# Peptides against a protein of PDB entry 7RZF, part 188

Target 1, 358 residues: chain A of PDB entry 7RZF
Amino acid sequence: PFQEEHLKQLYKIVPIKDIRNLYVTFPIPDLQKYYKSNPGHYLGHLIGHEGPGSLLSELKSKGWVNTLVGGQKEGARGFMFFIINVDLTEEGLLHVEDIILHMFQYIQKLRAEGPQEWVFQECKDLNAVAFRFKDKERPRGYTSKIAGILHYYPLEEVLTAEYLLEEFRPDLIEMVLDKLRPENVRVAIVSKSFEGKTDRTEEWYGTQYKQEAIPDEVIKKWQNADLNGKFKLPTKNEFIPTNFEILPLEKEATPYPALIKDTAMSKLWFKQDDKFFLPKACLNFEFFSPFAYVDPLHCNMAYLYLELLKDSLNEYAYAAELAGLSYDLQNTIYGMYLSVKGYNDKQPILLKKIIEKM
Target 2, 358 residues: chain A of PDB entry 7RZF as posed
Amino acid sequence: PFQEEHLKQLYKIVPIKDIRNLYVTFPIPDLQKYYKSNPGHYLGHLIGHEGPGSLLSELKSKGWVNTLVGGQKEGARGFMFFIINVDLTEEGLLHVEDIILHMFQYIQKLRAEGPQEWVFQELKDLNAVAFRFKDKERPRGYTSKIAGILHYYPLEEVLTAEYLLEEFRPDLIEMVLDKLRPENVRVAIVSKSFEGKTDRTEEWYGTQYKQEAIPDEVIKKWQNADLNGKFKLPTKNEFIPTNFEILPLEKEATPYPALIKDTAMSKLWFKQDDKFFLPKANLNFEFFSPFAYVDPLHSNMAYLYLELLKDSLNEYAYAAELAGLSYDLQNTIYGMYLSVKGYNDKQPILLKKIIEKM

## One batch from the design tools (peptide; made by RFdiffusion4, then SolubleMPNN)

Design b2_p20_3_s1 (from b2_p20_3, 10 letters changed)
Fold by OpenDDE base, seed 2:
Structure b2_p20_3_s1 (fold): chain B 358 residues (1-358), chain A 20 residues (1-20)
Amino acid sequence: as target 1 above (358 residues)
Amino acid sequence: MVSEERLKEHEENLELILRL
């Protein structure tokens, strides 16, 4: 475990690759025994969230960060880390202190709201979906993985323990949140901009770095992180599938799409899945407009319309992705194309959201 | 992607940071 001398440290690291990354790392207790509640996963889900009012959304709006990852990582025996990693823009590299302030503001928001059972339930449901529909791993890789995790889980639970959440433990969530404090932080900034400004070399890989103590004034600024009114908990993910029923193959199922509706305004083709037998569907819509490509002005208007539509749908994109749904919108010479793919259960909800924005 | 899987993409950098 890290001693006090290893906390409140800033590492400036020169990468081999041209990357700009920030790692904000917190030493935490070993959470392995709490796998049934997995409080680190709960916090990683919220801190790593990409929806409206998320940490990432605010940091992107400022032009400081491209991507964000939050979660737990195994450390040494009896020790874990909670890590917040961001991909920094050039501007973000100049605002690292402010980025970390925003991280602590979001963490403070999580403390203020307290543990949410509905969020735990969403994590549980998402993990259940992931477990049920996980890809077939190669037997050798799978057996090696199972052999490794047998050290951590009872034999009867070893196949499910990584995925199945069973216990909502708000006390453990609060315990982990109490470790996510400025006094318990290790910061690493990875950038080529530190080349020639380092004074140490790592023994194993020869990585050049500089280590500095984070000033007490900066720690105090982070400790006094206020509630930023831009940060909000995510809304409930309405796209999480609950029905996985596979309808029986129709006796007259055609190997090609059959025309099932023909009207003056619409044609509909349908093909039942006869190969994969998954609770998934692919909806494809082609919209025709005589104005879409009549002249350059209308073409540009159609393009602008679609870009605005895409932008208006961004609030749903991450929630849909988490739930195994995707959509695609494209301009065509005849109008526009819409595709909705993934688990069929909540596709009508996503489709309705798209139509309401159109 | 689960946050834990994305952290694996950074494993080399993380191992370094955690050893420092």
Scores: peptide ipSAE 0.155, ipTM 0.842, DockQ to the pose 0.361
Fold by OpenDDE base, seed 5:
Structure b2_p20_3_s1 (fold): chain B 358 residues (1-358), chain A 20 residues (1-20)
Amino acid sequence: as target 1 above (358 residues)
Amino acid sequence: MVSEERLKEHEENLELILRL
């Protein structure tokens, strides 16, 4: 485990690739024995959330960060790390201290709200869906993976242990959250901008780096992180499927889409799945407008309309993705195309949200 | 995103950072 002398350190690392990454790492206890509650996954879900009021949403709005990942990682035996990783913009590279301040503001928000059982339940449900519909892995790779994880899990649970959450443990969530403090931080910045500014070389790969102590004033600034009113817990994910019933194949099921509705304003084709037998559907809508391609002005207006529509739907995009739903909106020469794909149970909810924004 | 898998995409950098 890192001793106190290894904490509050800043590493400036020169990459081979042209990348800009920030890694904020916290030593945490080994949580392997708590796999049934997985408090690190709970915190990773919230810290790594991409919806409105999330850490990423705020950092992205400032133009400092493109992507964010939060989660636990195994260390050496007897300890783990909690890691917040962000992809930095050029501007974000200049604001690393403020980015980390926002991380601690979000963590402070999580402390203020306390552990939420409903969030745990969503994680449980999402993992259950992922497990149930997991793609078949190659037998060789799968066997090797299982052999590896047999060291961590009982034989009877080894197939499910990575996915099945069983126990809500607010005490363990708080315990991990108490380790996510400025006094326990290790910061690494990866950027080519440090080329020629390093004084050390890593022994294994020859990576050039500089190590610096984080100033006490900066640590204190992060310790005094207030509640930022822009940070909010996610809303409940309304797109998580709960019904996985597969309807029986109709006797008259056609191998191709059949026209089931024909009106002056609409045609509807339907094909039942006769191959995959998954509780999934693909909804495709083609909208026709005589104005869509009449002149350059109308084309540009139709384009702008879809860009605005997509922007207005961003609040649902991440929640839908987590729940195994996706949508696509495209301009066509005849008008607009909409596609909704994924688990069929909550597709009507997503479709309604899209229609309400149109 | 919570992705232990996305953290794996950074595994080389993370291993480096964790060894420093």
Scores: peptide ipSAE 0.187, ipTM 0.858, DockQ to the pose 0.388
Fold by OpenDDE base, seed 3:
Order: structure tokens, then sequence, then C-alpha cells
Structure b2_p20_3_s1 (fold): chain B 358 residues (1-358), chain A 20 residues (1-20)
């Protein structure tokens, strides 16, 4: 475990690649024994959330951050890290202190709301879906992975332990949240902007860096992080599939799409899956408008319409993605193309939301 | 995003940071 002297440190690191990253790291206890509750995954799900009222949503709105990742990482034996990583914009490099303040404001919001059993249940359900429908791994890689994790899990659980949540442990969530404090922080900023401003070289890769103590004033600012009213817990993910029934192949199933509806305004083609037998569907819609490409103005209006439509759907995009649903919207020379893909159970919900925004 | 897969994309940088 890091001693107190290793906490409240700022590392300015020069990358080989042209990247701008911020890593906010917290030493935490070894949570491996708590795999059935996985409190670090619960916190990673919330801190790493991309929906409205999320940490990322606010930091993106300020133009400081492009992407955010939050969660636990294994450390040396007997301890772990909780890490919040962000991809920084050029402007974000100038606002690192404020970015970290927002991180602590979000963490403070999580403390104020307390552990939510429904969020745990969503994590459980998502992981169960991921486990059930995971792709086959390469045997060698899989065997090596299993051999490694046999050290941590009972033999009977080794295949499921990484996925199956079983126990809601609010006490452990609170325990981890209590470690996510400014006094326990290690900050690393990775940017080429530090070239020629470093005084140390890392022994293993020769990476140039500078280490600085974070000023006590800055630590105090982060300790006094108020509740930011822009931060909210996510809403329940309505896209999580619960029905995985696979309908039997119809006797008249054709190897090609069959016309099942023909009207003056619409044609519907259907092909049943005869190959994969997954509870998934692909819905493809082509909309025709005589105005879509009539002139450059209408073309630009059609483009702008789709950009606005996509923007209006951003609130659902992440929740849908987590649930294994995706959509695509494209301009065509004839109008618009819409695709909805993924688990079939909640596709009607996503499709309805898309249509309501159109 | 939930961390585990994307943290792998950062594994080299993370290993460095965790060793510092």
Amino acid sequence: as target 1 above (358 residues)
Amino acid sequence: MVSEERLKEHEENLELILRL
C-alpha cells in the first residue's frame, strides 16, 4: 500500500504518442474477495456513466474532456486502485484542477444518495447478459486466463465469478467511496506539453516525468467539493433485455427477405434468422422523400435535421449501448436511413423513442 | 463506460502510473 508520502502527488508525464490523458487514482483495499458484490464495478458504472447528469456529460459540456473511464484496477498483492481516466482536450489541460473538483463533486453526490440496490441490479443484469452471450475466446488465451483466476476463485465459480453478481453490499460501496477522497489521491497528467519541463526519468521505459506535491490549498478545495446540482444519478436503463426467447424457425422461412407487408406508403421485408439463433434482430428503415436531394439547400437541411435528431437521441445512446442495442441514422440521396440492432426484446422501446424525436 | 475493457487500452500508461 502507498504510504502517506505517496499520496497527494501530481505526476506530469511525457508520452511517446500525442495523447492528453488525466488519471486520478485512489489506493483502495483488495476487493477481490468481494467479487460477488463487486463494489468497485458498481462505482465504476456510475462514475464512468455517460448519460445525462453524469460526470462525463458535464465535463464534455465544458469542452474539457472527450471520454471518461472509471473503475477498479488490480495493484500489487493486497491492494487495488480505483481510477478515473479522462481524455483531455487542449482546453482541459488548462482546467485539470477544476476537472478533478468535478470528480469529487460527483463522488460527493454518490455519498449523498447512498448505495442504490436498483443500480446494483442493473449491473447484475448487464453482466448476466454479457456472460450468457459472450463470444468464444481463443482456447489458449482462455485457458491462461482461467489458470490465472483459479488462484482467486473457487473452481466451481471460476467461469462465472467475473460476471455474476450475487450480493448487494452497500457497506462495501460506502467503504470504497470513503477511499475516494482528496487526501488519498494520486494524479497523473500525460501530455506532450510537458516536454522539456520534466526532471525525472522512469527506470523501465525511460519515460520522462515530473513529480510534484499537490498544494494543500488545492487538496482543501477538493475536500470542500459541494454538491453540484448538475450531477444526477442515471435513470433506470429501460433497454436491458429480459426476454431471450428464440422463436422456432417458420416452416415457410425463406433464405431471403420476404415481403410481408405492401402498402401505398410502405413495404416491409422480413427474414428470420436461420443461422445464428440469437435473441437479436436488425431493423432497417429507408425513408423516401422527394425533397431530400432536390437542391443543395434541401440537402443541407436534411443533413442538419439528422444531426439534430442524433443530438436529441444522445440521452438514450449510452443506455442502449450498455444494453446491447445500437442505432444508426444516415442521410441517403432518397431521404434517410435508420438502423436499430441488438437484442430484440427492447428494440421496440428504442424505436419508439427515435420515432418520438422525429 | 465501465472500466475493465477500456482500462486495458490504457494498460501501458496505467502500469507506468501505478509504478511511480
Scores: peptide ipSAE 0.165, ipTM 0.849, DockQ to the pose 0.399
Fold by OpenDDE base, seed 1:
Structure b2_p20_3_s1 (fold): chain B 358 residues (1-358), chain A 20 residues (1-20)
Amino acid sequence: as target 1 above (358 residues)
Amino acid sequence: MVSEERLKEHEENLELILRL
């Protein structure tokens, strides 16, 4: 357990690799006993969200951060950590105080909105999907993992406990959120820019670092984090699959794609899955345009069009990814290629969103 | 993302930070 002396500390760490990372860490109680509600996962889902109005969206808009991860991590016996990690740009390295201010503004937004049962339900549904359709793990790794978690879960629940949420506990969400305060923060900045500016060496790896107390003025700035109107809770994820029906294999199913539609303007090939028997589909579209590659100008215009289209679809990309959907858009010498992959249930919704932006 | 797995990619750095 970190004593008060270990809180409000800034660590400047010299990496071996050319990386720029910020770690904002909060000591939290051991949440293992609350696995059925998993309040740390709820908070990680929101803080780590990448959609419009998210923390990452704002930090990216400023050019300060490339990626963001939020979540809980096991600590020593009897405590855990909540960690917000960001990959810093060169500019972001100069704005660490402001980045952390935005983190606390987002956390303050979560306090103001309070726990949302619908968000918990989405986490529950996503985890249920992930559990049901998890890839086959390597037996040795899986056995070791199960052996490790047998200490934490009843035998009857050990296979499901990491995935299945059962209880909405707003009180526990608020309890964890109350630990995400500036007075409870440990900050680590990892950058080569600290080379030659360190005064300590870590005992195990010889990592050079500097430890500094975070100034009380900075702590106060973070404590007084206002509600930033740019931060919003995510919208409901419309891409979460609910229908997992697998259609029976057709008697005339061929091992290769069959031409099922042939018109002057379109050809359609279909192949039913005969191997995996998953509620998944791959939709592939090739669009042909006589103008796509006629000259360098048209080629560049087609490229620019797809880049703009991709940018316009970014609002859906993360929600689709969370729901096990993906799309890809590529220029071809004949026009454009679109693919939509993943669970079949909500593919029509994603496809419609793509077409509406085209 | 919420990824306990992505936090694992940072495990070495995190272990360091948590030991400091």
Scores: peptide ipSAE 0.188, ipTM 0.859, DockQ to the pose 0.380

Design b2_p20_3_s2 (from b2_p20_3, 11 letters changed)
Fold by OpenDDE base, seed 2:
Structure b2_p20_3_s2 (fold): chain B 358 residues (1-358), chain A 20 residues (1-20)
Amino acid sequence: as target 1 above (358 residues)
Amino acid sequence: MVSKEVLEEREKELERILRL
């Protein structure tokens, strides 16, 4: 277990690869016994969220961070880590203290809002979907994985333990959240910019690094992180599928798409899935406009329109992705192409959102 | 995103240092 001397440390690390990463790590108790509630997953879901009002959204808006990952990780025996990892821009590398301040502001927002049962329910539902429709893994890899996790879970639960949430434990969420404090932080910055500025070498791999104590003034700044009004909890994910019914194959199902609607303004082709038998669909729309490619000005206007449309849909993109939905928008020489793919149940909702923004 | 796998891949380099 990390002693006080191992906390409030900053590591400047020279990578082998040309990467810029920030790791903000907190030692937490061993949560393995709480796998049915998985409070670390709850916090990782929120901290790692990419929607409006998220930590990532704000850090991206400042041009400091490209990607963010949050979650629990196995540590040594008897403890775990909660880690927030970000991919830093060149500018973000100059603003690490401010990035971490924003992390603590978001954590403070989570404290202020308290544990939300609806968020837990969404995590539960998403994990249940992921379990139910898990892709086939290679037997060798899967067997090795299962053999590994047998050390942690009862035999009867070994297949479900990593996915199926059963218990909402706000007390455990608060307990973990209470460990996410500046006084418990370990920071690692990974950048080639530290080359020639290190004083230590890791014994096993020769990784060059510098270790420094984080100044008390910086810790105090993070401890005094206020509520940032830009941070908000996610809205409810309306795209989470609940109906997984597979319709029976029609007796007259054609091997090719059949024209089921033909009008002056639209043609509709349909093909039922006769192969995969999944509660998924692919919707493809081609829009035709005589103005889309008539001249360079109209081409640029059509491009700009699509970019604005994509931007306006960004608020739904992450929530849709989490729910196993995706969309794509492309300019064509004839107009625009739209595709919507994934679980069929909530595709109409996503499609409606797209149309409302068009 | 929440991903143990992404964290594990990114941390292979960090694990070397954080275990110190």
Scores: peptide ipSAE 0.028, ipTM 0.742, DockQ to the pose 0.335
Fold by OpenDDE base, seed 5:
Structure b2_p20_3_s2 (fold): chain B 358 residues (1-358), chain A 20 residues (1-20)
Amino acid sequence: as target 1 above (358 residues)
Amino acid sequence: MVSKEVLEEREKELERILRL
């Protein structure tokens, strides 16, 4: 699809909104036929990962990037794109070449480690959970969507094709990784800082842009991306639910929370779900301290403590989120509030991690 | 993050970029 003249190009684009974005785009073969293995999703999961040793974690540590998204996108018929998109800081806008170098260092790490079946299994499990517990869509929208995707999938698989992974195909993962090379790159930088510095206008929307060839020296620098020892594959996501059993309603199920434990140090209320029948729970903890809000100093210390605690939990936040778990920590006038929400199966694990950091 | 949806929301901007 793209000829050599369309590769190794840098586009400087003026946005309407005050945004700073970098798009690193790679033309790839059409992967639609490989939906059962979805190698682009596998790579997107790793490249877009936010845990320790991830691409985003390193770029954030440098103050260059706020957010990162990786994945495949449909192109014209017969080809796709793999895209790495980042939200740039003001400083990151000055370090685009180095940001892209780090992207290629991470990609090189993925090549060095090779395809991991356990990562595929996690993607499979996460997608299966997402499919099983998918929210109800509006019938009209859903029908229209299904009608659209019937062009791509067999009728028998049309409902599952977007979610259910069936085949681990390391060969296809390697094939896509082989397309993620500097010689195959298209770079777009979106920033208002390019206003008045553009020489072209896009025909459809009137977007102002400048196109430049990426210097061969820069391409070569990216081609020689070394392994960066800061990059690591993610650890196994311990928060992925595996048990989805819904317990039967108790005969004495109360419409309101019942006090099930009363001690000098704790009270526990429980309400069984009688409405949604999902394998989810909401754990709410209120901690009372007589020192909370005694004076401005104690108040500020309590605030600082929670901020530090939140920061210390960031290593788990993304993995928990992927697994459909969330937590919240708040200061209260009486002390502290903790909430853990999501699939009930792995909530004890997340809760333990929180307590260990407290 | 890997989100087809986030990519879709950014798709309009990306389409503008990719059509370049």
Scores: peptide ipSAE 0.027, ipTM 0.736, DockQ to the pose 0.397
Fold by OpenDDE base, seed 3:
Structure b2_p20_3_s2 (fold): chain B 358 residues (1-358), chain A 20 residues (1-20)
Amino acid sequence: as target 1 above (358 residues)
Amino acid sequence: MVSKEVLEEREKELERILRL
């Protein structure tokens, strides 16, 4: 386990690749025995959220971060890490202290709101869907993975333990949140900008790095992180599927799309799945406009329209993706193409939101 | 995003430094 001397450290690391990453790492207790509640997954879900009022949304709005990942990671025997990792912009590399301040402000928001059972339930439901409809893995890789986790889980649970949440444990969520403090932080910044500014070499890969103590004034600044009014808990994910019923194959099911509606303004084709038998659908829409490609101005206007439409849908994109829904919007020479894919149950909700923004 | 895989991929270069 890390001693106090290993905390409040900053590592400046030179990558081989041209990447800019920030790792904010917290030593946490070994949570393996709490896999049924998985408090680290709960916190990772919130800290790593990409919706409105999220940590990422704010950091992106400042132009400092492109992507954010949060979650627990296995450490050595008897402890784990909670990690917040961000992909930094060039500007973000100059604002690392402020980025970390925002992380602590978000964590403070989570403390203030307390553990939310509905968020746990969403995580449970999402993981149950992921388990139920898990793709086939390569047997060798899967067997090796299972063999590796057999010492962590009962044999009867080894297949489900990584997915199925069973217990809401607000006490454990609070316990982990209590470890996400500035006094317990390890920071790593990865950038080529540190080339020639390092004084150490990692033993195994020869990675060049510099280790520095984080100044007490900076730690204190992070400790005094207030509630940032821009941070909000996510709204309930309305896209999580609950109905997985597969309708029987129709007796007259054609191997090709059949025209099921023909009007002056629309044609509709339908093909029932006769192969996969999944509670999924693919909705494809082609919109025709005589103005879409009539001249360069209209072409650019059609492009701009789709970019604005996509931007207006960003608030739903992440929640839909988490729930196994996706959409695609493309310009065509005739107008616009829309595709909605994933679990069929909540596709009408996503489609309605898209149409309301059009 | 919560992704063990993404964290593992991103940390592959740092895994040992973060364990020190």
Scores: peptide ipSAE 0.026, ipTM 0.739, DockQ to the pose 0.351
Fold by OpenDDE base, seed 4:
Structure b2_p20_3_s2 (fold): chain B 358 residues (1-358), chain A 20 residues (1-20)
Amino acid sequence: as target 1 above (358 residues)
Amino acid sequence: MVSKEVLEEREKELERILRL
């Protein structure tokens, strides 16, 4: 367990690769026994959210961060870490203190809102879907993984323990959230910009680093993190599938797409899944316009239109992705292409949102 | 994202940082 001397430390680390990363790490209690409620996953889901009003959305809007990951990680016996990791831009590297301030503002927002059972339920449902429709893994890797996790879970639960949430425990969520404080922080900044500015070498890998105490004034600034009105809890994810019914294979099912509708304005091709038998569909739309590529102006307008459309749909992209839905929009020489893929249940909702933005 | 996978992919980097 980290002693007080190991807290409020800043590590400047020289990477081998040209990367810029920030790690904000909090020692937390061992949560392994609470795997049925998994409070660290709940917090990781919210802190790592990418939708409107999220931490990442704000940090991206400032041009400081590209990606954000939040969650619990195993430590040593008897403790874990909660980690917020971000990929820094060059500008973000100059604003690390402010990035961390925004992290604490978001954490303060989570304290103010309190634990939300509906968020837990979404996590539960998402994990249940992921478990139920998990892709086949390579047997050797899978067996090795299972053998490893047998040290942590009962044999009867070893297959489900990482996925199936059973209990909403707001008390445990609050307990973990209470550990996410500036007085309990360890910060690591990874950048080549620290080359030649380090004074220590890590024993195992020869990683060059510098360790510094975080100034008390900076800790105090983070402790006084106010509620930032830009931060909001995510809205309910409307894309989470609930219906997994698989329709029986039609007697006349063709191995190739069949033309099932032919009109002056549209052709519809359909192929039923005869291989995977998953509650998934692929919807592909090709739109034809005689004006799309008639001249450079129209070509550029068509391009700009799709870029604006993509930007307007960005608010749904993350929620759709979490729910196992994806979409793609592309310019073609004849017009545009739209694809919607994933679980079929909520595809109409996503498709409707796309069409409403068009 | 809560990505065990991304955390696992970065595990080596994180292990280096956490061991420091």
Scores: peptide ipSAE 0.025, ipTM 0.731, DockQ to the pose 0.419

